Peptides against a protein of PDB entry 3T6J. Designs and how they scored, part 345

Target 1, 375 residues: chain A of PDB entry 3T6J
Amino acid sequence: PIVESYIGFIESYRDPFGSRGEFEGFVAVVNKAMSAKFERLVASAEQLLKELPWPPTFEKDKFLTPDFTSLDVLTFAGSGIPAGINIPNYDDLRQTEGFKNVSLGNVLAVAYATQREKLTFLEEDDKDLYILWKGPSFDVQVGLHELLGHGSGKLFVQDEKGAFNFDQETVINPETGEQIQSWYRSGETWDSKFSTIASSYEECRAESVGLYLCLHPQVLEIFGFEGADAEDVIYVNWLNMVRAGLLALEFYTPEAFNWRQAHMQARFVILRVLLEAGEGLVTITPTTGSDGRPDARVRLDRSKIRSVGKPALERFLRRLQVLKSTGDVAGGRALYEGYATVTDAPPECFLTLRDTVLLRKESRKLIVQPNTRLE
Target 2, 372 residues: chain A of PDB entry 3T6J as posed
Amino acid sequence: PIVESYIGFIESYRDPFGSRGEFEGFVAVVNKAMSAKFERLVASAEQLLKELPWPPTFEKDKFLTPDFTSLDVLTFAGSGIPAGINIPNYDDLRQTEGFKNVSLGNVLAVAYREKLTFLEEDDKDLYILWKGPSFDVQVGLHALLGHGSGKLFVQDEKGAFNFDQETVINPETGEQIQSWYRSGETWDSKFSTIASSYEECRAESVGLYLCLHPQVLEIFGFEGADAEDVIYVNWLNMVRAGLLALEFYTPEAFNWRQAHMQARFVILRVLLEAGEGLVTITPTTGSDGRPDARVRLDRSKIRSVGKPALERFLRRLQVLKSTGDVAGGRALYEGYATVTDAPPECFLTLRDTVLLRKESRKLIVQPNTRLE

## One batch from the design tools (peptide; made by RFdiffusion4, then SolubleMPNN)

Design b2_p30_3_s4 (from b2_p30_3, 12 letters changed)
Fold by OpenDDE base, seed 5:
Structure b2_p30_3_s4 (fold): chain B 375 residues (1-375), chain A 30 residues (1-30)
Amino acid sequence: as target 1 above (375 residues)
Amino acid sequence: PAVLTDEVASVVPAPPEDFQGTGRLLEVDE
């Protein structure tokens, strides 16, 4: 078997300032069969990057073909096991040397084992579709999230010699219609500038890329879905995201006005964006469970994903990227924290919904790491 | 992974600056 491993101070999710890495490591075996779809995605990556909702001037100047591999994790040492990884975590290296993507396939497989009777916050009519397509839709989302999410976008930089990596005279900010007014100076990084929101903001951007690009027929084709199946995969992927946004409330601490998990905060932000779009796209309805206690249902109108959802996500995603590229911390913080704010204001009453989420909280799944054997 | 609380952060030594990096992960939803 092909064995891969890494160790070191890599991920900074536990650092309140998003800078200091936590020591972690893993040993994994390459799953060749599961890597095939991701290889096809890599082959189309350069073309798919052009479908993202920002000008080419805000995308990387040169496409560097990354590696993408599905891994079965044998052992993982760290505070949490991810579903996917994009490395290195240094923008300069990603832009000049390239990057690697991995999907932790057996971790995803554990997440697919959902029991219908325990599935919360979905309409009964959606549960069967959700169970059927959760796995496939997750594969699509992970692939897009890592490869085209984290793997996309350009940072505008002025180097130590005063040279810019963009043409100041010709590059236009698509949001303002003006020339670029801000950039990263020498020694400034994404993490150092955006600090407390950097991790969650980037995860939100990557998740949004996944939702946005999964609407593209070429993406579904790469993953082997056509016709009604493709539409169901899209629907379940979007449905999963809005549901995750509701579940995310578990990880908010009202007393501290703090989010405890970067990805969940990101998913809540996306939910808020899609709710703001209105027009009946997303509806969260408080209900009463069979036990007589509070419950809730999330409804997504599949017929409005393209007409209402896509435009809303497009605008939001473009703003995320533009603010990131220009190093506009004030604008980025205002945008992101605005959507990440949790209040009890009507009609959503998110703090009340949080109580419902906590009441309906499922037992945390324990991942048991596998053994190896020779037969 | 979760962000450190103020209490935990106060007792956990910070790694060297050379080991700074922002995570690029997708965690599985619960």
Scores: peptide ipSAE 0.038, ipTM 0.371, DockQ to the pose 0.051; fails the geometry check
Fold by OpenDDE base, seed 2:
Structure b2_p30_3_s4 (fold): chain B 375 residues (1-375), chain A 30 residues (1-30)
Amino acid sequence: as target 1 above (375 residues)
Amino acid sequence: PAVLTDEVASVVPAPPEDFQGTGRLLEVDE
């Protein structure tokens, strides 16, 4: 078998300032069969990048074909095992040298084992569909998240010699209609500028890319979904995200006004964006469970994903990218922290909902690492 | 960056038995 591994201080999720890597390492075996879908996604990546809601001037100047491999993890050392990985974590290297993507296939496969009776916050009529398509939809989301989420966008830079990597006279900020007024100077990085929000902000951007692009027929075709199946995969992917946004409240600490998990914060932000879109797209309804205790239901109107959800996500995603590209920390922080704020304001009453989420909290899941044998 | 699943929070060693496969989930109360 083909063995892949990495080890070192790689991911900065546990650094409050988003800069210092946590020790992480894995040994994995390449799953050739599962890698085929991701290879097709890579083959379409250059074209799919053009579907993202920002001008080409805010995208990488030159597409560099990345690697994308599905891996079966044999051993993993770290605080948490991911579903997918995009490396390196340096935007400049991603732009100039390229990057690698991996999907941890066996982690996903194990995680897909959902028991219907334990599935919280969904309507009964959505549960079977959710169980059926959670795995496939998550494969789509992970692929898009890594390859076209983390793998997209350009940072505007002025180098040490004063040269810009963009034309200051012709490039227009699509949000303001004006010339570019801010950029990264020599020595400045995404993490150094955006600091405390950098990790979660980037995850939010990547998750948003996944939701946005999963609506594209070509993406679903690449993963082998057509017709009604494709629509169900889309629906479940979006449903999973809005549900995740509610579940995310577990990772908010009201007393400290902070988030303990970057991805969960990102998912909550997306939920807030989609709730703000209104028009009945997303509804969270407090209920009473069969046990007589508080519960909740998340509803997503399938018919409004494209008409209401997509435009809302498009505008939000464009803003995320523009603020990232221009190094506009003030604007980026204002936008992101605004959506990441958790209050008990009506109609949502998120702090009250958090109590419900905690009440319905499931036990922590641990993956038991497999053994291998020679045959 | 990496995407964490909602279900999997950490990795533990395989049990002492001759377990073979893609892995399994254990539930742990915190």
Scores: peptide ipSAE 0.036, ipTM 0.573, DockQ to the pose 0.065
Fold by OpenDDE base, seed 3:
Structure b2_p30_3_s4 (fold): chain B 375 residues (1-375), chain A 30 residues (1-30)
Amino acid sequence: as target 1 above (375 residues)
Amino acid sequence: PAVLTDEVASVVPAPPEDFQGTGRLLEVDE
């Protein structure tokens, strides 16, 4: 087995402007068995990228085969331990030089340990299914999130010499039907332009890619799921996301109109998108718990994931990508902050729901430095 | 053949007040 590590200023989530990296480091061991699944995903990546809801002109010009490895983390130094990683964080390097993906398998394994009696905001009928498939669905989501989420899309750039990396005369914005009217100039980056929303916006895009592509049969097959199991994995993945969107409210600070966690903000945005889709796809119902205090239930209509959810997510995801590619900060901010806004407006009354979420809050599970053994 | 496996322990502390994830990562927030 090989040991992998990295160290340096990697992630910028703690920077309000998404620019300054936090010093981070880890040491991990390759999990060969799980890595094999991700290698199959990598083998299909070029084809799966074509399934994303934007024109090829908004995708990387050349497919660069990335590395994808499942890692068992021995030690992690940072503000948080992720389930997956995609590096480098520089979009220009991703599209020209390539990238690496990792799944932190043992982190996921620890996170899967959920006590049924403590599982909040789910219908009783969903709890057993959720517990059963949370782990497998996470593996799927992480793989897609890293490889095809962060690993997808193109930034339109004009270099220092005035040359464009796209044909200004022929490339059409699929949302407007017009030629491309904005791009990144020399020295401009995703983070520099989108600043305060850059990290969360990108996470939202990546999570959306995961939900969108997990509907593809080939993806589920790669992970070893077929038939009813595949459908259950899909259902639980989507259910987990909408639940996470509700849980995300814990990380919103109403007084400052601020989100304290980029991924949670992203998940809330996705919840809002799916709620907006309507037609009974997602329902959040305030209830009264057995203790007589406020509670809530999230319901996802399985039968409407493809018919209602997928189209809504498709449109949203395309908009995210187009705005990102074109460096349209005004449009991107308007879109994203619109969905990220937390009010107490009916019917959802999210600020009230936040109180419920806080009331039902449980301690977070964090990985402790593990021991390794040879078997 | 030998397989490396990890015995992982978890701690359930209170969430950090200013917890923000690590970059282009999917975090496990439960």
Scores: peptide ipSAE 0.028, ipTM 0.377, DockQ to the pose 0.188; fails the geometry check
Fold by OpenDDE base, seed 4:
Structure b2_p30_3_s4 (fold): chain B 375 residues (1-375), chain A 30 residues (1-30)
Amino acid sequence: as target 1 above (375 residues)
Amino acid sequence: PAVLTDEVASVVPAPPEDFQGTGRLLEVDE
């Protein structure tokens, strides 16, 4: 077997300022079959990057072929086990030296084992489809999230010698129509500038890339989905995201106006973006459960994903990238915190919905380290 | 041909309540 190991102070999710890494380590075995799919995705990455909704001037100047493997984790030491990883965490290194992506396949597999009777917040008609395609759709999402999410975009930088990595005279900000007015100075990083929102913002960007690019037939083909199956995978991927946005409310602390989990905050933001798109794309309906207690249902109109959802996500994703590239912290914070705000304003009444989410909260799941055998 | 098999017996833990930062991880949803 091919064994991979990973160790160090790497992820800064537990740092409120996003700068200090938590110690993490794992030992894993390469899943060759799933890795082959990700390798095909890597082979298409250069072309898929061009499909992202920002000008080439906001993308990496030179494509660097990354590594991507699916890993079956034997042991993981850390505060939480991810589904996927993109490293290094420094954007400047990723754009100049390259990066590696991994999907923690067996972690995902465990997450796929959802009991129908415990599946919350979905319409009954969607539950079987969701259960069937949650796993496959999540594989697609993880692949896109890591490779083309975290692996995309350019930071505009002025180095210590005063040189720019972009042409100040010709590069135009697509949102403002003006020349670039802000950038990262020497010593400034994504994390150092965006600080408290950096992690969640970046996860939101990566998740948005996943949703956006999963609509491309080429992506689904790489993962082995065609025809009706491909459409179902797309639907379930988007449905999972909007459901996750509702579930995310569990991780919001109203008293502190604080989000406790970066990915969940990101998913809530995406939900807000898709709700803002309107036109019946996403509907959250408070209901009464069989136990007579509050419940809720999330509905996604499949027929409006491309016509309503995609354009909304496109605009939002472009804004995220432009603000990231230019180091516009003020603009980025205003945008992101705006969508991340949780109020009880109608029609959604998110604080009320949060009570429902908490009421329907599932027990915290624990991963038991797997056994591996040669057979 | 040898087959490597994995036995996974548990669920994905939810991230810690203070799990906020700048990492490049994708947490699994339930």
Scores: peptide ipSAE 0.016, ipTM 0.407, DockQ to the pose 0.199; fails the geometry check

Design b2_p30_4_s1 (from b2_p30_4, 19 letters changed)
Fold by OpenDDE base, seed 1:
Structure b2_p30_4_s1 (fold): chain B 375 residues (1-375), chain A 30 residues (1-30)
Amino acid sequence: as target 1 above (375 residues)
Amino acid sequence: DLLKAKLLIVELEKLDPNKEKKLLDHTVGS
């Protein structure tokens, strides 16, 4: 088997300021069959990048073909096992030197194992569809998230010599209609500028890219889905995201007004964006469970994904990218923290919903004892 | 020969949300 490993200070999610990496390491085996699917996605990546909702001037000047591999993890040393990895975690290096994408396939497979009876917050008519397509939709989402999410966008930089990596006279900010007024200076990085929101903001951008691009027929074809199956994969991917946004409330600490998990915060932000789109796209309904205790249901109107959801996500995702590219921390923080705010304001009453989420939460799961089998 | 690695999930007792340590759930679907 082909063995891959890495070790070092990789992820900064445990640092509130996003600056200090946690030491982690893994040993994994390459899943050749799944890797072949991601290679097809890589082959289309340059074209798919053009479908992202920002001008080419906000995209990387040169597409650098990344490596993308599906891995079955044998051992992982760290505070948690990711489903996907994009390395290095430095945007400047991603733009100039390239990057590698990894999907931890067996971690994803474990995450798919949800019993129907334990599946919370979905309508009964969605449960079977969700169970059927959760796995395939995750493969699509992770592929897009890593490759075209983390792998996309340009940072505007002025180097130590005063040179810009963009034409100040011709590049226009699509949100303001004005010339570029802010950028990264020498020594400034994404993490150093955006600090406390950097990790979650970037995850939100990457997740949003996944949702946005999964609507493109070519993406579903790459993964082998056509016709009704493709539409079901899309629906379940979006449904999973809005459900995840509700589940995310578990990771909010009201007393400290903070989030304990960056990805969950990102998913909540996306839920808020899609709720704001209105028109019955997403509905969260408090209910009473069979036990007589509070429950909730999330409903996504499939017919409104393209007409309502896509435009809302397009606008939001473009704003995320523009603010990221320009190093506009004030604007970025205002946007992101605005959607990340958890209040008990009607109609959603998110703090009340949080109590419901906590009541309905599954037992904490620990991944243990990786086992290998020859087949 | 396909080497498949299978991970096992063990369900732990429900922890008090107020005492729960920061979980870094990097899975796309918890």
Scores: peptide ipSAE 0.036, ipTM 0.487, DockQ to the pose 0.095
Fold by OpenDDE base, seed 2:
Structure b2_p30_4_s1 (fold): chain B 375 residues (1-375), chain A 30 residues (1-30)
Amino acid sequence: as target 1 above (375 residues)
Amino acid sequence: DLLKAKLLIVELEKLDPNKEKKLLDHTVGS
């Protein structure tokens, strides 16, 4: 088998400022079969980047073909095991030197082992479909998230010599219709400028890219899904995201107005965006469980994903990218924190829903070091 | 040669943190 490893101060999710890396390391084995699927995605990446909802001027000037590998983790030293990785975690280096994508396949497989009776917040008619397609949909989402999420977008920069990496006279901000008014100066980075929201904001952008691009026929074809199966994978991917947005409330601390997990905050933001789209796309209904205690159901109208969901996500995702590219911290913070705000305002009553989520909380899963055998 | 990895999943419940242990078998080609 092919063995891969890395070690160092890599992920900054535990830093409130999104800048200081946690020391981590892993040893893993390459899953050749799954890696081949991601290689097909890489082969289409340059074309798929053009499908993203921002002008080419807001995309990287040159596409650098990355490596993409599926890994089965043998050991992971850190506070949490990710499902996917895009490295390096420096946007400047990603633009100039390239990047590597990793999917941690066996971590994903563990996440698939949900018992039907423990599956919360879904309609009964969705449960079997969700169980069937959760795994495949996650593979699609992770691939898109890492490769085309974290791997996309341009930062507008003025270097130490005063030179710009964009044409100030011709590049137009698609949201304002005006010339570019802000950019990153020498020594400024994504993390340094956006600070407390940088990690979650970027995860939200990457997750949104996944949802948006999974609607593209070529993506599902790359993963080997056609016809009804492709539509089911799309549906389950979107359903999983809106459900995750509800589950995310577990990681909100009302007393501190703080989110304790960047990805969960991101998923809640996406839920809020899709709820705002209205038209019955997403519905969260408080219910009573069989035990007589509070419960809830999330409903996603499959027929409205493309007509209502996609346009809403498109507008939101474009705004995320434009604000990121221009280094507009004030605008970015206003947008993101607006959607990340948790109140008990009707009709959603998210603080009340949070109590329901906590009541229905699943047991924490601990991943233990695997045993390996040569056969 | 195939490398098989068995992952142990431990679900920590409030009443019994070791109640559910699941082994997942993964086979990776050499």
Scores: peptide ipSAE 0.030, ipTM 0.505, DockQ to the pose 0.059
Fold by OpenDDE base, seed 5:
Structure b2_p30_4_s1 (fold): chain B 375 residues (1-375), chain A 30 residues (1-30)
Amino acid sequence: as target 1 above (375 residues)
Amino acid sequence: DLLKAKLLIVELEKLDPNKEKKLLDHTVGS
């Protein structure tokens, strides 16, 4: 097998300012079959970037082709094991030397191992489909999330010499119809400027890219899905996201008005966006479980994903990108924190739903060291 | 213009010692 290892100060999730990396390391084996799918996605990346809902002026001027590898982790040392990684985390190096994407495939596989009888918040009719396609849909989502999510979008910058990386006279903000009025100054970064919301906001953007682009036939074809299978993968990917948005409430602390996990906050925001779209796209219904205690069901109308969901996500994703590109922290914070707010207001009653989520919480999963066998 | 890598962190939750643990087998190619 091909062995890869990484070690160093990589992830900054534990830094409230998103700047200081935590020391971590892993050893992994390359999954050749899944890596081949990601390489096909990389080969299509430049074309797929054009499908994102912002003008080319808000996209990177040059696409740097990354490596994308699926890895099965043998050992991981750190505070948490990711499902996907983009390295290096130094923007200057990414721009000059490129970047590498990795998917930790066996971490995803562990996350997929849900017993039907323990699967919460889904309609019975969706459970078997969800179990069947959760894995494949996650592979699609992670690939899009890492490569075209985190790999997309331009930051408008004025350098130390006063030069702009965009034409101030011709570039128009698609949301306002006006010229660009804000940008990053020399020494300002995404993390330094957006600070406490930067990580979750970026995860939300990346997840939204995944949902949005998974609707594109070429994406599903790259992953080997066609016809009814492709539609089922799309459906399960979207269903998983809206379910994850409900599950995310576990990671909200009402007393502190804060989120404890950036990805979960992001997923809740997406759920709120899709609920706001209305028209029966997403429905969360409080129910009573077989034990006589509170439960809930999430329903996603498959027929409305393209007609209702896609346009809603398009508008939201465009706004995320425009605010990011322009360094509009005030606008970005207002948008993101607005959707990230958890109240008990009708009709959703999210704080009440949180109690249900906590009541139905699955046992905490521990990722343990895998065993290897020679055949 | 490049976004910083965000890891999809799988939060390790401590297993309830009173709950059954499921072992997962994953096949890795050579």
Scores: peptide ipSAE 0.035, ipTM 0.339, DockQ to the pose 0.046; fails the geometry check
Fold by OpenDDE base, seed 4:
Structure b2_p30_4_s1 (fold): chain B 375 residues (1-375), chain A 30 residues (1-30)
Amino acid sequence: as target 1 above (375 residues)
Amino acid sequence: DLLKAKLLIVELEKLDPNKEKKLLDHTVGS
């Protein structure tokens, strides 16, 4: 088998300021069959990047073909095992030197092990569909998230010599209609500027890219889905995201007004964006469970994903990218924290829903390292 | 040669020693 490994101070999710990496390491084996899907995605990446909702001036100047591999983890040393990885974690290096993507296939396989009777917050009619397509939809989402999420966009930089990597006279901010007024100076990074929101903001951008681009037929074709199956994969991917946004409330601490998990905060933000879109796209309904205790149901109108959901996500995703590219921390924080705020305001009453989420909380799962055998 | 990796899911809050451990088999080609 082909063996891959990494070790070092890599992920900054546990740093409140998003700057200091946690020591992490893994040893994994390449899954050739799954990697072939991601290779096809890489082959289409340059074209798919053009489908993202920002001007080419906000995208990388030169496409650098990344590596993308599906890995089965044998040993993982760290506080948590991701489903996917994009490295390095420096946007400036990503745009100048390139990057590598991995999907941890066996971690995803563990995530697919959902019991119907334990599946919370879905309509009964959606449960079987969700169980059937959760796995395939995750493959699509992770692939897009890593490759075209984390792998997309440009930071505007002024180097130590005072040179800009963009034309100050011609590049226009699509949100303001004005010339670029802010950028990264020499020594400034995404994490150093955006600090406490950097990790979650970037995850939100990457997740949003996944949702947005999974609507593209070419993406589904790459993963081997056509016709009704492709539509079901799309539906389940979006349904999973809105459900995850509700589940995310578990990771909010009201007393501290703080989020304990960057990805979950990101998913809540996306839920808020899609709820704001209105028009019956997403509905969260408080219910009573069979045990007589509070419950809830999330409904996504599949017929409104393209007509209502896509435009809402497009506008939001463009704003995320523009604020990121320009290093506009004030604007970025205002946008992101606005959607990340958890209140008990009607109609959603998110703090009340949080109580329901906690009541319906699943048992904590531990991924145990595999035994390996040759067959 | 195929390498088979088995991941185990352990529910920490309800460690029942009699609970069947769900084994997920993943086969990787060499």
Scores: peptide ipSAE 0.038, ipTM 0.506, DockQ to the pose 0.055

